# Designs tried in a protein design run: peptides against a protein of PDB entry 6A30. Part 148

Target 1, 150 residues: chain A of PDB entry 6A30
Amino acid sequence: AQDADNVLQPIMDLLDSNLTLFAKICEKTVLKRVLKELWKLVMNTMERTIVLPPLTDQTMIGTLLRKHGKGLEKGRVKLPSHSDGTQMIFNAAKELGQLSKLKDHMVREEAKSLTPKQCAVVELALDTIKQYFHAGGVGLKKTFLEKSPD

## One batch from the design tools (peptide; made by RFdiffusion4, then SolubleMPNN)

Design b2_p30_5_s2 (from b2_p30_5, 14 letters changed)
Fold by OpenDDE base, seed 3:
Structure b2_p30_5_s2 (fold): chain B 150 residues (1-150), chain A 30 residues (1-30)
Amino acid sequence: as target 1 above (150 residues)
Amino acid sequence: EKEREERAEKMAKAREDALEYLRELAEKKE
């Protein structure tokens, strides 16, 4: 369980900030679309992280998230001062884009079979993420989350 | 706008509850 928390916490911290913002500014249908895309991204990231040796990946995700967070300062492309909301969406989209790039840097290591302990951690992590995205019924439907390839 | 704020609050609470549950499970296995 501690291992699952350690793996999920950095991702969830990033998601919490972005999802809170999206929930406040987006219409219901837009929010649902965003949640679906984030769900796919998280699932793909987890799949890759699990296939990679677990010990190196926690530090890599945290380090990659930190390294890409610092690089965002210098590229002030003066986009015209459109409303504060548009800039926030753009920043959030840029952060999501960085998560997508994380996908490209993960070398396809050969699918090592997970140990029973690792499988239990993954199952717990998946259940937690499903609850997270369901968000007490205001997020994604359970039926959608259950149909996602495990 | 008010409905969006209420949704955001409910989502935040549900996420916190999920994380708390995970922490409690971690503490019981030690």
Scores: peptide ipSAE 0.275, ipTM 0.788, DockQ to the pose 0.403
Fold by OpenDDE base, seed 1:
Structure b2_p30_5_s2 (fold): chain B 150 residues (1-150), chain A 30 residues (1-30)
Amino acid sequence: as target 1 above (150 residues)
Amino acid sequence: EKEREERAEKMAKAREDALEYLRELAEKKE
C-alpha cells in the first residue's frame, strides 16, 4: 500500500491542482470532457509505469516532475483575475502536454508479468483513482470508469 | 458560479476521502 501511495501521490498532486482549477472555471460539459481526457492520460501513464521497472520509474517521474517543478517558485498563488484564468488553463494544458510527452518518450518495453504484489498495488491504485474521478457523483460516472480497459 | 464552486468543493472532498482511504490502507499493511 505504501508503494501505491508513492506512485499515486505525484499524479494526484498534479491532478488535484488542475482538477480544482477546471472545476471552478469550466462548465459541466467541458469539465466532463476534461475529466475523460485526464482519465485516459492517467490510465495510459499507469500502464506504462507498471511496465517499467519500479526503480527507474520513481526517478523518471520524479525527474520529469522535478525538471518542470523548478519553475513553480514559492510564488504567492495570487488568485489571478479573469485574464489570469486563461493563463492558468494554458499552464495546466502545458503541464498536461508534458504528461503526453512522457507518453511519447516512454518506449513500450515488453509487458513484463506483474508480481502478485505489484498486481495488488495496481488494483488499489486503480480503485483509488476511480473514486477520485467519480468524486462522489460530481465527476465521471461509475459506468464509464468501469468500462475503461484495464 | 455558485454551482461550479459547490462542484469544486464536492470534488475536493471526494479527493481527500480517496487519499485518506489510501493512507489508511498503507498504514494497515505496515
Scores: peptide ipSAE 0.248, ipTM 0.773, DockQ to the pose 0.418
Fold by OpenDDE base, seed 4:
Order: sequence, then structure tokens, then C-alpha cells
Structure b2_p30_5_s2 (fold): chain B 150 residues (1-150), chain A 30 residues (1-30)
Amino acid sequence: as target 1 above (150 residues)
Amino acid sequence: EKEREERAEKMAKAREDALEYLRELAEKKE
């Protein structure tokens, strides 16, 4: 569980910042679409990460997310006026685009069979991420999250 | 706008609760 937390925290920190922003600026329908795309991105990233050796994964995800996460702290996000919201969406979309590029840099290491411990960590991570995206019912529907390729 | 803020707050709280739960589970397994 601690390992899962360590792996998830950088992702969650990035997601929290972006999702909070999107939740504030987007209409419900737009937010759902954004969440769906983020979910797909996260799932795809995790799938690739899980196929990679766990030790490299924590460091790579952590390092990659940490490198990309440092950019968000400095701006006292004044709630932008209507015009500033579009720019924030654009910036957030750019950050998400960088996460997509992360997918390409993850070396296709041979799918090592996950140890039972690793499987447990992944399951816990997936459950946490599902809860995160569901967000008490205001995020993605459980049915959508459950249909996502595990 | 108020509805969006309320939604954002609910989402933030739900996410925090999920993370807290994860941390609690981590602490129990140690």
C-alpha cells in the first residue's frame, strides 16, 4: 500500500491540480469529456508502466511527473476572468499532451510477470484511481470506469 | 459558476478522502 501511495502521489498531485481547474471552469458535459480523456491517458500510462519493472516505474513516473509538476506551483492562480479560463484550459491541455508524450518515452521493456505483491499494488492503485475519477459521483460514472480495460 | 465551484469542492473532497483512505491502508499494512 505504501508503494502504491508513493507511485500514485505524483500522479494524483498533477491530476488534482488539473481536475480542480477543470472542475471550476468547465461545464458538466465538458468536464466529463475531459475526465474521460484523462482516464484513458492514465490507464494507458499505467498499463505501460505495469509492464515495466516496478522499480523503474516509480522512478520514471515519479521523476517524469515531478519534472512536469514543478511548473504548476509558482503561479498564484488568480481565478482568471472568462478570457483567462481558455488559456488555462489550453495550458492544462498542453500538460496533458506532455503526459501523452511520456507514453512514447516509456521503453517497451519486456512484460515481466507481476509478482503477487506488484499485482496487489496495481489493484490498489487502480481502485484508488477509479475512486479519484469517480469523485463521489460528481466525476466519471462507475460504469464507465469499470468498462475501462483493466 | 456557483454550481461549478460546488462541484469542484465536492470533487476535491472526494479525491482527498480517497487519498486519505489509501494512506490509512498503507499505515495498517506497515
Scores: peptide ipSAE 0.253, ipTM 0.776, DockQ to the pose 0.423
Fold by OpenDDE base, seed 5:
Structure b2_p30_5_s2 (fold): chain B 150 residues (1-150), chain A 30 residues (1-30)
Amino acid sequence: as target 1 above (150 residues)
Amino acid sequence: EKEREERAEKMAKAREDALEYLRELAEKKE
């Protein structure tokens, strides 16, 4: 569980910041599309992280996300005017684009069989992420999340 | 705008609950 938290926390921090913004400014349909793309990104990142020894990648994901997360000052996001919302989406999308670059740096190591401990961590991580994206029913549908390759 | 704010709050709460659950599980296995 601690390992799952260590892997997920940097991703969740980035997601929380961006999703909070998107939830406030986006219409339901746009938000759903954003969530789906983020879900795919997270799943792809996790898949690659699982194939790589978890310990080395935690540091890279954490370091990459920490370096970029420091710029989000907890400033009271005054609901920007409509023009400011577009710029904020653009900035958030730019930050999310950095996760895509992280994907490219994660070398596909050969699928080593996960240890039972690693499997348990992955299962817990997946459950947590599914809950996170479902967000009590206001996010992605359970049926969509369950169709993702376990 | 109010509907979006309510949705955002619900999402934020659900996200926090998910993270808290993960943290609690991490603490119990220690």
Scores: peptide ipSAE 0.282, ipTM 0.790, DockQ to the pose 0.405

Design b2_p30_5_s3 (from b2_p30_5, 16 letters changed)
Fold by OpenDDE base, seed 4:
Structure b2_p30_5_s3 (fold): chain B 150 residues (1-150), chain A 30 residues (1-30)
Amino acid sequence: as target 1 above (150 residues)
Amino acid sequence: EKEREERAEKMAKARQAALDYLAELAKKKS
């Protein structure tokens, strides 16, 4: 569990910054689309890194996400005016686009078998991420999260 | 919109709760 927390925290910090903004500026449908894309990105990244020693690679995911994702300012974001909102959406979209490039930076190596401990960490991490994206029912539907390639 | 703010707040709380739960599990298992 500690390992999962250590791995996820950097990722979640970045996601929280972005999702906070998205949740405030996007209408429901757009927000869902953004969440779905982020979910796919996270899952794809995790899948690629699990091929390598899970803990190290998952940490690398966080690092890579941080490198490619410009952390949005943590704090109470003012409700944007129409003009400000448009710019914020544009910036957010740009950031999301940069995050999508993470896929290209992940080199898939030979799949290594995970130890039982590593499997448990991954399972817990995945469960946490699912809960995170579900966000008490406000985010992505459980059915979507469960159908996503884990 | 106020609705968006309310949603954002709810989402933020839920996300934080998920992380907090993970942290608590980590403490208990360590």
Scores: peptide ipSAE 0.320, ipTM 0.821, DockQ to the pose 0.402
Fold by OpenDDE base, seed 1:
Structure b2_p30_5_s3 (fold): chain B 150 residues (1-150), chain A 30 residues (1-30)
Amino acid sequence: as target 1 above (150 residues)
Amino acid sequence: EKEREERAEKMAKARQAALDYLAELAKKKS
């Protein structure tokens, strides 16, 4: 459980600040789309964190997320006009796109088999993240979260 | 706008509850 917390906390800290803003400014359909993209990003990040060499990769991923999150935070200051909301969504989409591009440039290491301990950490992490994104029923649907690949 | 604010508050509470649960599990196992 501690390992799962250590992996998730840096990501969730960034997400909480941004998702709070998005929930306030986005329409329901737009918010849902944003949540889906963030879900994919988190899943990909977790996969890399677990499969790639643990210590250096966690730091790198956390640093990358923080660097890209700065664009979202800067857009956060310009609330609350409709135009400002649109710009913030645009910035969020741009940052997600940049993260995807960066992923393609990262060296692919061979997938390592998970130890039983690592499997347990992944299971706990996935359950927590599903609850996080479901957000008491106002976020993503459980059916969507359950069908999403690890 | 009011509906969005209410949704945002509900989401924030639910997300925090998920994180709190993880933190509590971490404390129990460590």
Scores: peptide ipSAE 0.307, ipTM 0.815, DockQ to the pose 0.376
Fold by OpenDDE base, seed 3:
Structure b2_p30_5_s3 (fold): chain B 150 residues (1-150), chain A 30 residues (1-30)
Amino acid sequence: as target 1 above (150 residues)
Amino acid sequence: EKEREERAEKMAKARQAALDYLAELAKKKS
């Protein structure tokens, strides 16, 4: 449980800030699309992190999230004019795109079989993330979250 | 706009509840 919390908290803190903003400014259909893309990104990142040795990746994800999170704090939340909303979506997409590049630099180390402890941490992490994206029924549908992103 | 704000608040509360539960589980095993 502590390991899952340590891995998820930095990711969820970053997501909460962005999702709060998107929930306020986006129409329902647009918000749903954004949530689906973020879900796919998170699932793909987790899949790769699980395949990679646990010690090196926690620091990399944390470092990447910290490096990119510092850039968002300096923006005084001026209510985005129509142009600013597009730019914020573009910046969020750019940040998400950089997370996809992290995907390419993660060397395909042979999938070591997860220990039972590691499996339990992953299951707890996945359940937490599913609840997070479902958001009491106002987020993504359970049927979508249960499908493989592949 | 009001409907979006209400939705955003509900989502934020639900997300926080999920994180709080995870944090509580982490404290009980230490």
Scores: peptide ipSAE 0.309, ipTM 0.816, DockQ to the pose 0.369
Fold by OpenDDE base, seed 5:
Structure b2_p30_5_s3 (fold): chain B 150 residues (1-150), chain A 30 residues (1-30)
Amino acid sequence: as target 1 above (150 residues)
Amino acid sequence: EKEREERAEKMAKARQAALDYLAELAKKKS
């Protein structure tokens, strides 16, 4: 549980403000598309984490995410005017673009067999992230989330 | 706009609940 929390918390902290912004600005279909792309990004990040040594994973991901998230304002976003909305989306997309580069900084090793403990951590992490993206039914559909990222 | 705000609030609450649950589990097992 602790390892799962350590891995996911930085990622979610980086995404949360931007997701809030998108939810406020975007219509439902656009928001869904954004969520799907973010889901793929998170899954890809997690896949890379699984193949790396646990101790290295936390520090590396946390450090990289913090470096890329420096410009993220954590606050209540005022509803923008139409012109302001475009700029806000652009800014949020810029921040998320930095997150996508995280994939390039992570070394993918060969898939290692996980210990039972590691499996439990991964399962907990996956359950948590699925709930996060489902967002009480207003996010991604369960059927989409249950599909293998591969 | 009002519909979007309501959706955003619901999403935010759900996301936070997921994270809180994970954090609580981590604390209990430590």
Scores: peptide ipSAE 0.320, ipTM 0.820, DockQ to the pose 0.377

Design b2_p30_5_s4 (from b2_p30_5, 13 letters changed)
Fold by OpenDDE base, seed 2:
Structure b2_p30_5_s4 (fold): chain B 150 residues (1-150), chain A 30 residues (1-30)
Amino acid sequence: as target 1 above (150 residues)
Amino acid sequence: DKEREERAKKMAEAREAARQYLAEKAAARA
């Protein structure tokens, strides 16, 4: 659990900053879309960090953005600051690239299997991140968060 | 926008609760 805290603190700090910003500047529908894309990005980054060979932050971000970035262009992102919501997500994704630090705390064994300790860290991490995205009911629905494939 | 500020506040409170939960779990296992 202490290891989970050490791993999650930087992620939580990044999420706190980004989610607060998005909540302040985005309309409800836009915020929901942003949250969904961020959730996908976080989950995919965690999955790749745990399951796949170490990738560079740039490679992970580029791959994730290419796969998921198309969803953001469809929305008339009325951001008061004339900043394209897509650009904000790109910036958020860049910051979330630091999720690669999870690999430093999760010693990957060759067999792609997580040790019980690593599993506990991942479970706690997922639970915490789900709470962040659910945000007391004003964020993403629990049903959506629970259906996300690990 | 007042609505957005209230939402942001509620979200921040939820995240703080999650941090506290994590800290409590970390302390309980130590």
Scores: peptide ipSAE 0.313, ipTM 0.813, DockQ to the pose 0.423
Fold by OpenDDE base, seed 1:
Structure b2_p30_5_s4 (fold): chain B 150 residues (1-150), chain A 30 residues (1-30)
Amino acid sequence: as target 1 above (150 residues)
Amino acid sequence: DKEREERAKKMAEAREAARQYLAEKAAARA
């Protein structure tokens, strides 16, 4: 569990900054969309980090952005800020490169299988991140978070 | 703007709670 804390602290700090910004500049519908995209990005990054350890941060980010980045452009709602929501997510994703630290702490370079200890760390990490995105009920729904790949 | 600020506040509070949760679990399992 201490390992989870050590790994997640930088990620949480980054998420705090980004989510605060998004919450302040986005209306409800836009914010939800942003949260969904970020959630997908985070989950996919974690999955890839665990399942595909050989991937680099840049590769993971680039791949994830290509897969999920299109969803924000079709938003009916104009962002109150002059910033493009897609660009904001892109920037956030770059910053979320800190998720690579999960690889170092939770995944052995030579093994795709997790030890029981590593599984426990991942579970705790997932629970924590779910709380971040649920945000006391003002963020994503629990049902959505639970159905997402982890 | 007010609504967004309130939402941001609630989100921040929830994240702080999550941090506390993590810290507690870390301490318990250490």
Scores: peptide ipSAE 0.302, ipTM 0.805, DockQ to the pose 0.462
Fold by OpenDDE base, seed 4:
Structure b2_p30_5_s4 (fold): chain B 150 residues (1-150), chain A 30 residues (1-30)
Amino acid sequence: as target 1 above (150 residues)
Amino acid sequence: DKEREERAKKMAEAREAARQYLAEKAAARA
């Protein structure tokens, strides 16, 4: 339990900062879209971290960004507005690379299988993150969060 | 935007509640 807290605190801090920023800057629909993308990114990162321990965070993020970035046309439009949700998502994705710390605590390089303790930590982490994204109902819907492949 | 600020506040409150919940669960297992 203490381990879960230690692992989750950095993630929560990161999410707090980013979600606060997004909430302040984004219109409701944009915010929802951003949250969905962040959720997807977080889930994918966690999944890969758990399923593919040998992968470095950079590779996971890079793969995630590549998978998600294929839709980002290279239009180097220097959109001066740092307010572009895409850039914010990208920055958030980069910051989510710190989720590797979760990996280091949860999965030793050789352990493909999570111990029951690690599973409990992951479950707690997922629940907490879901709460963060749901945000008392002003964020993502529970149905959306639950449809994510566990 | 006042609406955005209000949403941000609500979200922050929800996140804080989640943190508290986590802490409580952590304490209960301990």
Scores: peptide ipSAE 0.309, ipTM 0.812, DockQ to the pose 0.442
Fold by OpenDDE base, seed 3:
Structure b2_p30_5_s4 (fold): chain B 150 residues (1-150), chain A 30 residues (1-30)
Amino acid sequence: as target 1 above (150 residues)
Amino acid sequence: DKEREERAKKMAEAREAARQYLAEKAAARA
């Protein structure tokens, strides 16, 4: 649990700043779309970090962020702000790339299986992040979060 | 704008609750 706290604090700080900004500037439908894309990015980053063998730490997250960043650029998100909303989301995704710190604590040592301790840390991390994205009911639906591949 | 501000406030409150939950779980295992 202490390990989960240490790993999640930087991520939560980053999410607090970015999610607050998006909530203030985005219309409801746009906000929901942004949240879904951020959720997918976070989940995919965690999955690759946990499941995939340690490729060079920076390359997997960088590749994932680049892939999702390109996907977001192709999405015509009409943000009412004069600033390219796609660029803002991309920047937020880059900052979320600091999920590399989560990798340092969940680095697959030997076998493809997580230790019970590592599993407990991941479960706590996922529950916390789900609460962030659900946001007391004003964010993503619980059904969507539960169906997401963890 | 007012509706967005209220949503942002509710989201912030939910995130704070999640932080408190995490802190409580961390303290209980120490």
Scores: peptide ipSAE 0.302, ipTM 0.806, DockQ to the pose 0.427

Design b2_p30_6_s1 (from b2_p30_6, 15 letters changed)
Fold by OpenDDE base, seed 5:
Structure b2_p30_6_s1 (fold): chain B 150 residues (1-150), chain A 30 residues (1-30)
Amino acid sequence: as target 1 above (150 residues)
Amino acid sequence: SREEIVQAFLEKLRELAAKAPKVDELPWKK
């Protein structure tokens, strides 16, 4: 559980900030598309953080993720204008883009099987993130989340 | 427009997803 939290919390913090902003400025259909792409991004990020490096390195990765998420906290505030909102969403995209740089700080390992411990962490993480994206029924459908090939 | 902004954002996300390393076997895919 703790390992899952270490991996997910920074990502979730980032997502919370961004999604709050997007919920304010996006129409429902557009928001759903954003959520779907974020889902893919999160899944890929989790794959990198858990599978490529050993779990022992998750603290370092988590720290990096958290640092990149901090810049989006103001997204929870009411948008003063449309132009400001535009800038905010681009900033959010930029911050999310920084996640790709984490690979340079990770131990580069090829695809390997997960240990039982790693599997347990992944399962817990997935359950949590699915609930997050479902957002109590207002987010992505459970059927979509369960059938996702990511 | 909002749609254009979101589209640009989505493109960025897709790029990030495409750059992610792939693992052949993951627990949730079994």
Scores: peptide ipSAE 0.016, ipTM 0.380, DockQ to the pose 0.028; fails the geometry check
Fold by OpenDDE base, seed 2:
Structure b2_p30_6_s1 (fold): chain B 150 residues (1-150), chain A 30 residues (1-30)
Amino acid sequence: as target 1 above (150 residues)
Amino acid sequence: SREEIVQAFLEKLRELAAKAPKVDELPWKK
């Protein structure tokens, strides 16, 4: 259970730190893509956390998110000066790229058959995360979430 | 605006996280 929080919290931190920036610099379509990629990452991570020992994935995600989070002061990403903004964009893009790589790594692992218990947990987790990403209607569309093969 | 959408999303996400079952209450921990 802590594993899900351990995964979700860093993601939330990433979102808090970077989505504001992405919203400013990205078109709506790009922002949607970012959200979709995050969705996929979360789904894959949750699936693996249930199927695989949580320690390795948490460490990887935590390390990935911490490495890049240290540079983003907790403050509302005020648009720094043009030079600072560019660096922040670069960092945000790098973080996104790393998340994508993590996703790819996760997808390559052979889908181990889930036990019935694991399936039930996955289903519950999926429902929960769908709610998170739907975010009361302001997030991803329900139709997309339901059709996601992840 | 896109910024408003993102902010709303984050706020709702935080709200949902706060309402989420505690880690200790999750079925896979039991």
Scores: peptide ipSAE 0.018, ipTM 0.411, DockQ to the pose 0.033
Fold by OpenDDE base, seed 3:
Structure b2_p30_6_s1 (fold): chain B 150 residues (1-150), chain A 30 residues (1-30)
Amino acid sequence: as target 1 above (150 residues)
Amino acid sequence: SREEIVQAFLEKLRELAAKAPKVDELPWKK
């Protein structure tokens, strides 16, 4: 559980910060676009988390966040408090871009086959995430989520 | 385990969803 939290907490903190900000200041169509990008990021991150060893993921996430470390405390990405809305969006976008680079910097290991149990968990996770991003119709369309190549 | 990581992720998503603004609180809501 602690290892899982160590891996996921930086990502979730970023997601929390970004979604909170975007929900407050973005127009609906802009928010949907942002959610599409977040969806891709989350799917890619999950793929790496499932396929690669947890320790490797934790190390890479930590390394990536530390390398760009301004506004990061204990893996949490913090938005500048003294920035206006436009600047905050810019900073959030930049930080999201940093996370997207995680895929490129992670050490590639051979694709591991998932156990039946792992497959079941992944399926549940995917369904939950789809529901999350759909957000009762405010978020992404179900058709988009089902057809996503990520 | 990977299963535990996925479960933790799901829990965090639920927490995030709980903190998310309600539809009626969105800035574009008329």
Scores: peptide ipSAE 0.024, ipTM 0.412, DockQ to the pose 0.098
Fold by OpenDDE base, seed 1:
Structure b2_p30_6_s1 (fold): chain B 150 residues (1-150), chain A 30 residues (1-30)
Amino acid sequence: as target 1 above (150 residues)
Amino acid sequence: SREEIVQAFLEKLRELAAKAPKVDELPWKK
């Protein structure tokens, strides 16, 4: 079964492991950028889940996220130097940016048009995902979510 | 603080994930 929680779980695991540290060493604008990249990743993943064989997509994303999270702090509050912290965040942001392009690597049936049923699914899924990322007002701004081309 | 925002965000995500309808429960699957 393809559930929204299954799509988000690998991302949440990564975030739980690292965001506490990132919040301390990143400025607000950088943190927002990271969250925006995650938003793009989730949106692309959801699209692929609907259009492509779902099992392979989730497994691949989970594996990729774990791989890219390797070597990052595991929820440690030990702050590195400013320079080290900046570099770490830069690398993390870069990694997330690359992951957001996972859709491009999963080229299978990318040009496949959605059936009316699939369109309805996408619409509902998008609304749900927006709520996830809005997170009761503490996450991404609703205005950003509505304007996102993803 | 940024840390508080992040924690609140993560907690809310977990909550929403737990409450999210399963695919088998979605209207289009009926």
Scores: peptide ipSAE 0.023, ipTM 0.406, DockQ to the pose 0.033; fails the geometry check

